Peptides against a protein of PDB entry 5IXI. Designs and how they scored, part 87

Target 1, 141 residues: chain A of PDB entry 5IXI
Amino acid sequence: TPLLDASSLEYLFAQGQYDLVKCLAPIRDPKTEQDGHDIENECLGMAVLAISHYAMMKKMQLPELPKDISYKRYIPETLNKSIRQRNLLTRMRINNVFKDFLKEFNNKTICDSSVSTHDLKVKYLATLETLTKHYGAEIFE

## One batch from the design tools (peptide; made by RFdiffusion4, then SolubleMPNN)

Design b2_p22_1_s2 (from b2_p22_1, 12 letters changed)
Fold by OpenDDE base, seed 2:
Structure b2_p22_1_s2 (fold): chain B 141 residues (1-141), chain A 22 residues (1-22)
Amino acid sequence: as target 1 above (141 residues)
Amino acid sequence: SSDEEFFSRAKETLEKFFSSFK
């Protein structure tokens, strides 16, 4: 695999986020209904990584983050549209689950380990490669 | 329902996601 310097990694991470959200890097087709749910949860995981990275870069704690910082900005627009079409209770539950997972991730990974923003970028791009159809193959293959 | 399946598997999926991380 090619060696990625800091500048290249920063660029790819930013571009990858944009491509995922704008569906320029379309997510893989679900093989089953359960696979579809797994894909959605993987997208939420990507949002956790992105927000955690944002918080670290801004040197902010989770409670200090703006209230508008949510998974909505960091998941594919198609998925966001789908979620918004679901009933209120479901949307509330998704919000709560996401908040809990974000908190858990930060507590277990960010606060209790030496994970860096570099590590988050690598994990994000690696996951993006498997989550989408053909994205990032030239980087990590 | 599909929503219940989503939430019932959410923790497992995300835990796998986290476990694959450092």
Scores: peptide ipSAE 0.054, ipTM 0.647, DockQ to the pose 0.700
Fold by OpenDDE base, seed 1:
Structure b2_p22_1_s2 (fold): chain B 141 residues (1-141), chain A 22 residues (1-22)
Amino acid sequence: as target 1 above (141 residues)
Amino acid sequence: SSDEEFFSRAKETLEKFFSSFK
């Protein structure tokens, strides 16, 4: 794997977020129904990474984040549209799953300062490569 | 699509995500 400098990593991370959300880097086709659910959960994981990175960059704790911050702006728009079509109970459960995921990630990883913003960007891009169809093959060999 | 399968497997998928983080 070639070494990326800080500026290149910052650029690729920002562009990767945009490409995922705008579906310019479309997520891979599910092989089964369960695989589809796994893909959706991985997208929620990507949202956790993005929000955690945002919080760390702004030096804010989770309770200090704007109340309207959710997974919705950090997942593929196609998935967001799909979720909006589901019933109220399902949407509430998805929201709870995400909130629990974000809190758990913060408690076990972010709060003890074992993970830096650099680590978050690397993990995001590495996951993006496996989650999408043909993204970033030359970034991580 | 099964909503129950989505939520029942969520913990497993998220744990795998965390374990591969670092």
Scores: peptide ipSAE 0.049, ipTM 0.647, DockQ to the pose 0.626
Fold by OpenDDE base, seed 5:
Structure b2_p22_1_s2 (fold): chain B 141 residues (1-141), chain A 22 residues (1-22)
Amino acid sequence: as target 1 above (141 residues)
Amino acid sequence: SSDEEFFSRAKETLEKFFSSFK
């Protein structure tokens, strides 16, 4: 990953989150049905990174986060709308899967390693480049 | 079903995602 100063990285990370959620940086088109599922899971991963970063910045533990904090605020609006169209059982399963992923990431990566907010921003932007159609070329090339 | 396939692959996909994290 290219060298970015702290201020530039902070700006790009904030803008990247906004662009992903608002679909200004649209996610790539799925090549197959399985690829579509992989894309959705990557988006959930992006939400894990974003929430973990939020928690670290607020100096809060996961159980202390507001109860309304979920993936819904941190994934593309198009995907969120798609998920809302699914039946209740499916939505419940997605919520449970996401919660498990968030806990696992926090325990095995954030708590057990020296991962910083800086590292999360770098990973987020790097993933954003590959997940979206043409975003981030000017940053990492 | 597509939903079952999604959940069956979710763990694998995110494990790869996290394993690539430095």
Scores: peptide ipSAE 0.058, ipTM 0.649, DockQ to the pose 0.708
Fold by OpenDDE base, seed 3:
Structure b2_p22_1_s2 (fold): chain B 141 residues (1-141), chain A 22 residues (1-22)
Amino acid sequence: as target 1 above (141 residues)
Amino acid sequence: SSDEEFFSRAKETLEKFFSSFK
């Protein structure tokens, strides 16, 4: 992972979140159906990173987070719209799966103080590069 | 594939995602 100064990392992280959600950095085309599911799960992973970063910055625990802080705000809008069109049971399952993974991530990383906000930004940007079409290639080349 | 395939692979994908992360 290339070294970035703190200010550049902060800027790129904020911009990367915006670009991903607003689809200005479009996610890569799936090669197979399974690849499509993997892409969606990676997006959920990105949401875990983003929310965890938010919680750490706000010094809040997961149960204290506002209810509107969910994956819906931290995934591509196109994916969010797609999920909203799925049946209620599927949406409920997605919500539960995400909450479980977020909780697990929090317990195994944040609570153990093994991961910093810096680490979250780096992982987010690194994943963003592989998840989207040629985004950030110049940063990690 | 289907939604079941999505959920069956979700744990594996996310675990792999997290395992590669510090």
Scores: peptide ipSAE 0.053, ipTM 0.649, DockQ to the pose 0.636

Design b2_p22_1_s3 (from b2_p22_1, 12 letters changed)
Fold by OpenDDE base, seed 5:
Structure b2_p22_1_s3 (fold): chain B 141 residues (1-141), chain A 22 residues (1-22)
Amino acid sequence: as target 1 above (141 residues)
Amino acid sequence: SSEELFFENAKKTLKKFFSSFK
């Protein structure tokens, strides 16, 4: 990842989150059905990063987060709409899987202080480049 | 089942995602 100053990184991270969720930086087209699943999973991963960053910035531990914490505000709106069209059982399972991943990530990576907010921003932006169609060319090239 | 396979694949994908984290 290219060397970015702190102020630039902060701005790009905030804008990147907005662009991903609002589909201003649309996710890439799936090549296969499995690729489509991989894209969705990476989006859930992005939500984990965003929520973890939020918690760290607010100096909140995971148990202090709202019990109804969800990926819904942290994934592309198009994907969120797609998930809402699935049956109740599937949606429940997605929620459970996401919560488990969030817990695991925080316990094994954030709580042991091995990852900083800086690291989260870098990982987020780097993933945006590969996940979206044309985003990030001016940043990482 | 197909649904179970989907979620197992999701777990694998996210594990790879987190393991690649520096």
Scores: peptide ipSAE 0.302, ipTM 0.836, DockQ to the pose 0.583
Fold by OpenDDE base, seed 4:
Structure b2_p22_1_s3 (fold): chain B 141 residues (1-141), chain A 22 residues (1-22)
Amino acid sequence: as target 1 above (141 residues)
Amino acid sequence: SSEELFFENAKKTLKKFFSSFK
């Protein structure tokens, strides 16, 4: 775990979210079809982290989260566009899997305070570095 | 940690699911 003060970590986390979604920090190119799926799953994982962090900061319980909560605003815009082009059944299944993932993550780690907002920011930035082409090298290398 | 293990397991499950869609 890198040594960053709270203010620096907060700034980097906020900027990292923006850069990922806006594709200013583009995700790495897939080497295979399976690698492409892995990248997408990592992006969905990033969305879970971001949403969970938001909920914790707002002191919202899982049942208080909107029923229509989605990954759409928390993943790269390019990936969101790609998913929207897939057939309805696929999109429905992706949404269900994501919601289940988010629910399980919050129930088992967030609700009992076993994971802090600090932990989420660190994991987010660490994953961002490996997921994107040339981002965050100064933070964790 | 248990938290990390849970997250990684969830990711693996998600990974297996999406691999079925090509």
Scores: peptide ipSAE 0.159, ipTM 0.728, DockQ to the pose 0.091
Fold by OpenDDE base, seed 1:
Structure b2_p22_1_s3 (fold): chain B 141 residues (1-141), chain A 22 residues (1-22)
Amino acid sequence: as target 1 above (141 residues)
Amino acid sequence: SSEELFFENAKKTLKKFFSSFK
């Protein structure tokens, strides 16, 4: 993996978030139904990374985040549309799962300072490469 | 149920995702 300076990493991270959400870097085709579920779950994981990075950059603790914090703006728009079509109970459960993992991630990884914003950006881009069809081929060897 | 299995799998997937973080 080539060494990226801080400015380049910041740019690629911001662009990667935009490309994922706007489906400019479309997620890979699922091989099975379970693979499709795994892809959706990884997208939720990407949302946790993005929100955690945002919170760290703004020096906000989890209780200081908006009470109605959601994954909706941090996942592919196609997936967001799909979730909105599901019944109320399913949507509520997805929200609960997401909030629980956001809390867990922050408590066990972010709050103890074991992970930096740099680490979050690297993890995000590395995951983006495997999650999407052709993104990042020249970024990570 | 299949729905319960879905959310349990989601928890496992996310846990694996976080465990491979660093």
Scores: peptide ipSAE 0.301, ipTM 0.837, DockQ to the pose 0.600
Fold by OpenDDE base, seed 2:
Structure b2_p22_1_s3 (fold): chain B 141 residues (1-141), chain A 22 residues (1-22)
Amino acid sequence: as target 1 above (141 residues)
Amino acid sequence: SSEELFFENAKKTLKKFFSSFK
């Protein structure tokens, strides 16, 4: 794999977020119902990475983030639309689970400074490559 | 229930996601 300098990594990370959300890098087709759920959960994980990166860049602690922080802007638009069509209780539970995982991730990795913004970018792009159909092949293959 | 199983699986998936993080 080619070595990525800081500027290239920053660009790819920003572009990758845009491509994922706008579905320009479409997520892979699920092989089973469980695989479909796994894909959705991976997307939520991507949202955690993106939000955590944002918080670190802004030097904001988790309690300083808006109380209405959500995955909505950080997941594929198609998935967001699907979630919005689900019943209220399900949506509420998804929101709560997401917030809990965001908190857990930050407490375990960000607060103790064990993870850097660089690490988040690499993890995001690596996951994006496996989550989408053909994205990142030229970089990671 | 199937819905509860879904959320349990979600927790497992996300835990795996975090554990794979370096």
Scores: peptide ipSAE 0.300, ipTM 0.834, DockQ to the pose 0.595

Design b2_p22_1_s4 (from b2_p22_1, 12 letters changed)
Fold by OpenDDE base, seed 1:
Structure b2_p22_1_s4 (fold): chain B 141 residues (1-141), chain A 22 residues (1-22)
Amino acid sequence: as target 1 above (141 residues)
Amino acid sequence: SSDEEAFSRAKETLERFFSSFK
């Protein structure tokens, strides 16, 4: 496993977010319908990591975040377009699942500082490797 | 319903994601 210093990790984390959202690092093809749902859920998890990292860097608590906080700008654009085409009830439920996870994650790990921004970046990049087709093979091998 | 089951699985997946930090 290659050694990554803080500056390199920060760069890779920022680039990884951009590549995921802009689909430059496309998500892997689902093997089944359930696998497709798992991939979407992983993307929501990535959004929670990205938002939590942002909040920690800005030293903001969850109530200080915008009330209309959403996963939309933190997931692949293709997935965002797909979700917009689903019915209202489904979209509401997706939003609720995301918000509940974000709240729980922040309350149990971020607010008590048990997880660092470094940990979030490592988790994000590690997940990105498994979520996408051919991304970051040289980072953790 | 299919949606209810899907969202139950979503919570489970996200909880597993979260538990990796504990």
Scores: peptide ipSAE 0.112, ipTM 0.685, DockQ to the pose 0.593
Fold by OpenDDE base, seed 2:
Structure b2_p22_1_s4 (fold): chain B 141 residues (1-141), chain A 22 residues (1-22)
Amino acid sequence: as target 1 above (141 residues)
Amino acid sequence: SSDEEAFSRAKETLERFFSSFK
């Protein structure tokens, strides 16, 4: 695996977020219904990484983040549209699960200062590589 | 219910995602 300098990593991370949300890097096709759910949950994980990175860059703690913080701007637009079509109870539950995960992740990483923004970028890009259809494979091969 | 099972699986997936972060 070639070493990426800080500037290159910053660029790739920003571009990767854009490509995922705008579906320019489409997520892989599910092999089963459960696989589809796993893909969606992995997208929620990507949102947690993106938001955590944002919070660290802005030197913000979770209580300082907007009360309406959501995954909506950090997941593929196609998935966001799909979730919006689901019933209210389901959407509320998804939101609660996401918020709980975000809180736990921040408590175990950001609050403990054990994870850097560099680590988040690497994890994001590595996950993006496996989550999408042959995207950025050359980065970590 | 099916929804409860789905959300249980969701939590499990997210936990695996978190635990794999190193």
Scores: peptide ipSAE 0.106, ipTM 0.678, DockQ to the pose 0.538
Fold by OpenDDE base, seed 3:
Structure b2_p22_1_s4 (fold): chain B 141 residues (1-141), chain A 22 residues (1-22)
Amino acid sequence: as target 1 above (141 residues)
Amino acid sequence: SSDEEAFSRAKETLERFFSSFK
């Protein structure tokens, strides 16, 4: 895997977020129902990475983040539409799982600084490659 | 509950997701 300089990494990270949300980098087709759930969970993970990166860049602690912070604008639009069609209980559970993990992860990033913004970008792009059909092949393959 | 099991797996997936950080 070729080493990416800071400028290239920053650009690719920003573009990757846009491509994922706008479905320009479409997520891979699920092989099974469970695989579909795994894909959705990975998307939620991507949202955690993106939000954590944003918070770190803004030097904001989790309590200082907007109360309405959500995964909605950080996941593929197609997935967001799908979740909106699910019943209230399911949506609440998804939100709770996301919030809990966001809190936990922020302790390792913003609070403890064990993870850098660089690490977040690398993980985001690496996951994006596996999550989508053919995105990022030129970077990691 | 199928939902409870699904969300349990979700937590596991996310945990594995972030355990890869070195």
Scores: peptide ipSAE 0.109, ipTM 0.681, DockQ to the pose 0.573
Fold by OpenDDE base, seed 4:
Structure b2_p22_1_s4 (fold): chain B 141 residues (1-141), chain A 22 residues (1-22)
Amino acid sequence: as target 1 above (141 residues)
Amino acid sequence: SSDEEAFSRAKETLERFFSSFK
């Protein structure tokens, strides 16, 4: 955004990732069961953004990323704990969904160079504001 | 099946999530 210079945006993005994972910015309470599923899927999306940003900064393509790349380090720790308690089939499903969408996002967006690291940071922070409780006031007003 | 429905819901949510990049 025109209101944030590159250094400020980089700082906010890094801090936002930390706050989300460490639950310093806790995710919002679900209104329904389906809303809960939507929140979890948005968290997986946040992981895709974070990983894609990392890959772009390191000038790495998807095949160069670790084959066992996971969402685990990029989602709220509370959600990660919850997922670990679910049955194997559910965990496999979540892993497959994540990997499929990471691949899809990379192939159709990142590899085409249509999205910049700047765009990823903005999207991440904007989503963080709506996904979490009482966060983002300093980012977008 | 339950898994198919769950995947469909996830796909829809994530497609909405990434729509701003299209």
Scores: peptide ipSAE 0.109, ipTM 0.678, DockQ to the pose 0.553

Design b2_p22_2_s1 (from b2_p22_2, 13 letters changed)
Fold by OpenDDE base, seed 5:
Structure b2_p22_2_s1 (fold): chain B 141 residues (1-141), chain A 22 residues (1-22)
Amino acid sequence: as target 1 above (141 residues)
Amino acid sequence: SKFDEDYEKLHKKYLEKLLEGL
C-alpha cells in the first residue's frame, strides 16, 4: 500500500508518467517473447489509466476527447517506435483493441467500482514499479 | 478491492484480444 499523502502521490504520478514515456525509468528487459507481450500489455493498460485520469480531472466524457486519442503519448517512446515499425494490420488491431479497452473501462469499470483519481494513480504507480528496473521502491510498503 | 479485480479482469480480456491478432 502507498505510504504517501495526496500531494506526494500527485507529484509522483506526474513524474512517473513523464519518466515512463521518456524512458528515464526504463522498462525491464523481457525474459521471453511472451514476457515481451506481457510488458507491452501492461504499458497499454497504464495508458488507459492515464487517459482516464486525464478525462476525470478535466471533467470530460470519452466522446469529448480528441478523435485521435491513442496510447502513443502514454507509452514508452521505445515501445511506440517498435509498434510503428509493425505492419499496418497489426497497428490497426492494436489501435482498435486499445480504443475498445478504454471505452469499456470508462463506461463500466470506473462507474461500477466508483473509482477515484486517487485509485487510478495508485494502480498506475504500482504497475510502473513492476515494469521498471529500479523505480518505485520508496512508494509502497 | 473491487476496482483491482475489475481492472484485472478487463485487462485480461483485452490482452487476449490483442494476442489473437499478433
Scores: peptide ipSAE 0.513, ipTM 0.894, DockQ to the pose 0.859
Fold by OpenDDE base, seed 4:
Structure b2_p22_2_s1 (fold): chain B 141 residues (1-141), chain A 22 residues (1-22)
Amino acid sequence: as target 1 above (141 residues)
Amino acid sequence: SKFDEDYEKLHKKYLEKLLEGL
């Protein structure tokens, strides 16, 4: 596993988020319907990581985040469009589950563990590598 | 790491919750 200095990691994390959302680093094609769901859930997980990283950098607690915080700006735009086309009940479920996920992650995982912004960036980039077709493979080879 | 384990457990938990209605 190659070593990354702090500046490089910060840059890659920022660029990776941008590339994922803008679909410049497209997610891999699903092999099955279940695989498609797995990919979507990984994207939602990355959204939790990204939001939590943002909150930590801004020294904000979860209640201080906007009440309308959502995955929408932290997932691929294509996936966001797909979700918006689903029925209301499905969209409500996704939103509720995501918010609960984010809440528990911050209240338990981040608080109970000595999780740092560094840890979040590494986990995000590692996940990004597995979900995208060609992006950042050299980072964790 | 502890972080990795905690995250994976939590991710799995909520992944399953999502799939229940999809």
Scores: peptide ipSAE 0.517, ipTM 0.894, DockQ to the pose 0.820
Fold by OpenDDE base, seed 1:
Structure b2_p22_2_s1 (fold): chain B 141 residues (1-141), chain A 22 residues (1-22)
Amino acid sequence: as target 1 above (141 residues)
Amino acid sequence: SKFDEDYEKLHKKYLEKLLEGL
């Protein structure tokens, strides 16, 4: 397993986010309807990781983030388009659940587990490898 | 790690919340 220095990890994390959102690293095909939901949930989780990383890097707390912070810029564009086509109640539910997820993650997990930006990048990239069709080359064995 | 465990527990919790309305 090759060692990744801080600069390399930062680059891979940034590139991974870009590739996921722009669908250059397309998510794997769902095997079932439930699998499709699992994939969406993993994408939302990755959005939580990405936003939290951003906040930590900027030394911002949740109240300092924009009130309308959302997953929209942190998930695959195809998934974002899909969600936009769902009914209002569904979209409201997704938004509310995501906001609560982000809130609890920052108030508990980050603080209680002494999470670092390094931890977030590693978790993000590891998840990205499992979600995408051909991304990575066994970066984390 | 503790982080991995905490994240997975929380992710599962909110995954279930998303599924409740589907």
Scores: peptide ipSAE 0.513, ipTM 0.893, DockQ to the pose 0.803
Fold by OpenDDE base, seed 2:
Structure b2_p22_2_s1 (fold): chain B 141 residues (1-141), chain A 22 residues (1-22)
Amino acid sequence: as target 1 above (141 residues)
Amino acid sequence: SKFDEDYEKLHKKYLEKLLEGL
């Protein structure tokens, strides 16, 4: 794996988020229904990473984030459309579980493990590479 | 790393919670 300087990593992280959300880096095709669920949950995990990174950069605690903080702006648009088509109870469950995940990640993992923004960017990009067909190959091979 | 392990554990925890009703 080639060594990336801070500026390059910052650029790739920003570009990766944009490419994922806009589906310019399309996620891999699911092989099974369970694989599809796994892909969705990886996307939700990346949303947690992205939001947490944003909060850390702004030196904000979760209660200081917008009340409408959600995964919607941080997952592929195609996935967001799919979720919106699901029934109300399912959407509520996804939202509640996501919020709890985000809360515990920030209150425990980030604080207890001394996680840095660098760690979040690397984890995000590594996950993105596994989730997409060819994205990031030159970075992590 | 410790971070990777913690993230994976937490991700799995909430993945399971999400799948309970799906």
Scores: peptide ipSAE 0.514, ipTM 0.894, DockQ to the pose 0.809

Design b2_p22_2_s2 (from b2_p22_2, 12 letters changed)
Fold by OpenDDE base, seed 4:
Structure b2_p22_2_s2 (fold): chain B 141 residues (1-141), chain A 22 residues (1-22)
Amino acid sequence: as target 1 above (141 residues)
Amino acid sequence: SKFDKALEELHKKYSKKLLESL
């Protein structure tokens, strides 16, 4: 993979988040029902990365994050719309699972400083390239 | 790396949980 300086990486990471959420870089079409679920799970994972990066940049620990922190602002708007259309029980389950995911990720990687903001940006962009239809040419040629 | 391994394990664990929640 190409080596990017810190400034370039910061720019690409910010732009990538925007493009994913706003569906300017649309996620790929699922090939099967299971593939669709995998895509959704990857998007939620992307939200974990993005939130963790935000927390680290603000020097906030997980308990200091808003209690209502959610994936909603960190996933594609189309997926968020889809989730909102699901029944209350399903939405509650998704919320709970996501919060557990975020918590465990933080405990295993962020709290002990084993993961840097640099690592999160690289992983985010790499995953973005695989998730979306056309994104990534600028970085992963 | 340890980071990659952790992510893989967490994705596996919570992907299953998310799927069961649908």
Scores: peptide ipSAE 0.314, ipTM 0.846, DockQ to the pose 0.639
Fold by OpenDDE base, seed 1:
Structure b2_p22_2_s2 (fold): chain B 141 residues (1-141), chain A 22 residues (1-22)
Amino acid sequence: as target 1 above (141 residues)
Amino acid sequence: SKFDKALEELHKKYSKKLLESL
């Protein structure tokens, strides 16, 4: 894996977020129904990483974030549309689980001050490569 | 639920991987 300087990493992280959300880097096709659920969960995990990175960059703790913080701006638009079509109880569950995930992730990983924004960007891009069809092949080869 | 457990496992996975990279 080639080394990336700070500016290159920042650029790739920003572009990667955009590409994921706008489906310019489409997520891989599920092999099974369970695989589809795993892909969805990975997308929600990506949202946790992105939001956590945002919070750290703004030097904000979770209580300082908007109370209506959600995954909606941080997952593929196609997935967001799919979720919006699901029934109320399902959507409530997704929201609750995501909020719990975000809080727990923050409390157990971010708040200990050992994880940096650099680490989050690297993890995000690495996950993005595995989640999407052909993204980042030249970068990580 | 299966969904809750999956996300919990995902959290653990990411936390572990991030910590191991430090």
Scores: peptide ipSAE 0.186, ipTM 0.718, DockQ to the pose 0.101
Fold by OpenDDE base, seed 5:
Structure b2_p22_2_s2 (fold): chain B 141 residues (1-141), chain A 22 residues (1-22)
Amino acid sequence: as target 1 above (141 residues)
Amino acid sequence: SKFDKALEELHKKYSKKLLESL
């Protein structure tokens, strides 16, 4: 990725989140069933980055976040609809996995101040490039 | 970096847990 100033990075990060969730930057097509699971995991990772960034910007610890915090607002709407079609037990398990992921990420990276909001935005945008079909072409060309 | 390694390890760990949940 090109070196971006703070203002440009803030704009691109905000727009990237919107584009991913609203499927304006659609995720790539899975090549196999395993690839589909990898894509889903990457989307959950994106949600972890986005929520962590939100918490840091609000100067909040994870326990201070709403108890019903979830991936739903931070993943592609198409994927969210797919998950909603799965049975209750599976959805509960996915929710638990995500909450554990978010908690452990916070403990290992946020609590010890090893990650800044800048780092999260850079990683988010870098992952977005690989996860989506042709996002960022107009920016990096 | 420490961040990149931590994230990679977490993705590896929770990808397995996600598969077990499906």
Scores: peptide ipSAE 0.312, ipTM 0.845, DockQ to the pose 0.705
Fold by OpenDDE base, seed 2:
Structure b2_p22_2_s2 (fold): chain B 141 residues (1-141), chain A 22 residues (1-22)
Amino acid sequence: as target 1 above (141 residues)
Amino acid sequence: SKFDKALEELHKKYSKKLLESL
């Protein structure tokens, strides 16, 4: 695959986030129940990447992020709707686990400056290609 | 890379926790 310059990467990252959340790039169909859970976990991972990127760009530490920071704005709307239909205790547990995931990710990768915004964008787009049905196919046509 | 390994490890760890929370 051809190398992307910084401007192109920034554009594709922004567009990719929009396409994922708005389901313009729909996630792949699960082959099994476990596969469905794996897909949800990948989406939550995508949210961690996106939020971390946002925080780095704004030069904000995790405690400075909005108190109600969550995955909701960073996952497919269909998945968000599905999660909202689950019982309160389940949703609370998901929220808590996600917050811990985000915190530990930042402590291990972001706080020690071992990961750049460039790295996050590359990983995000690479994961997006594997997670969605046809995203990125245009590059290989 | 350190980043990829850390992310993979965290995915495994929190995937298990999330599954147990469902």
Scores: peptide ipSAE 0.311, ipTM 0.846, DockQ to the pose 0.673

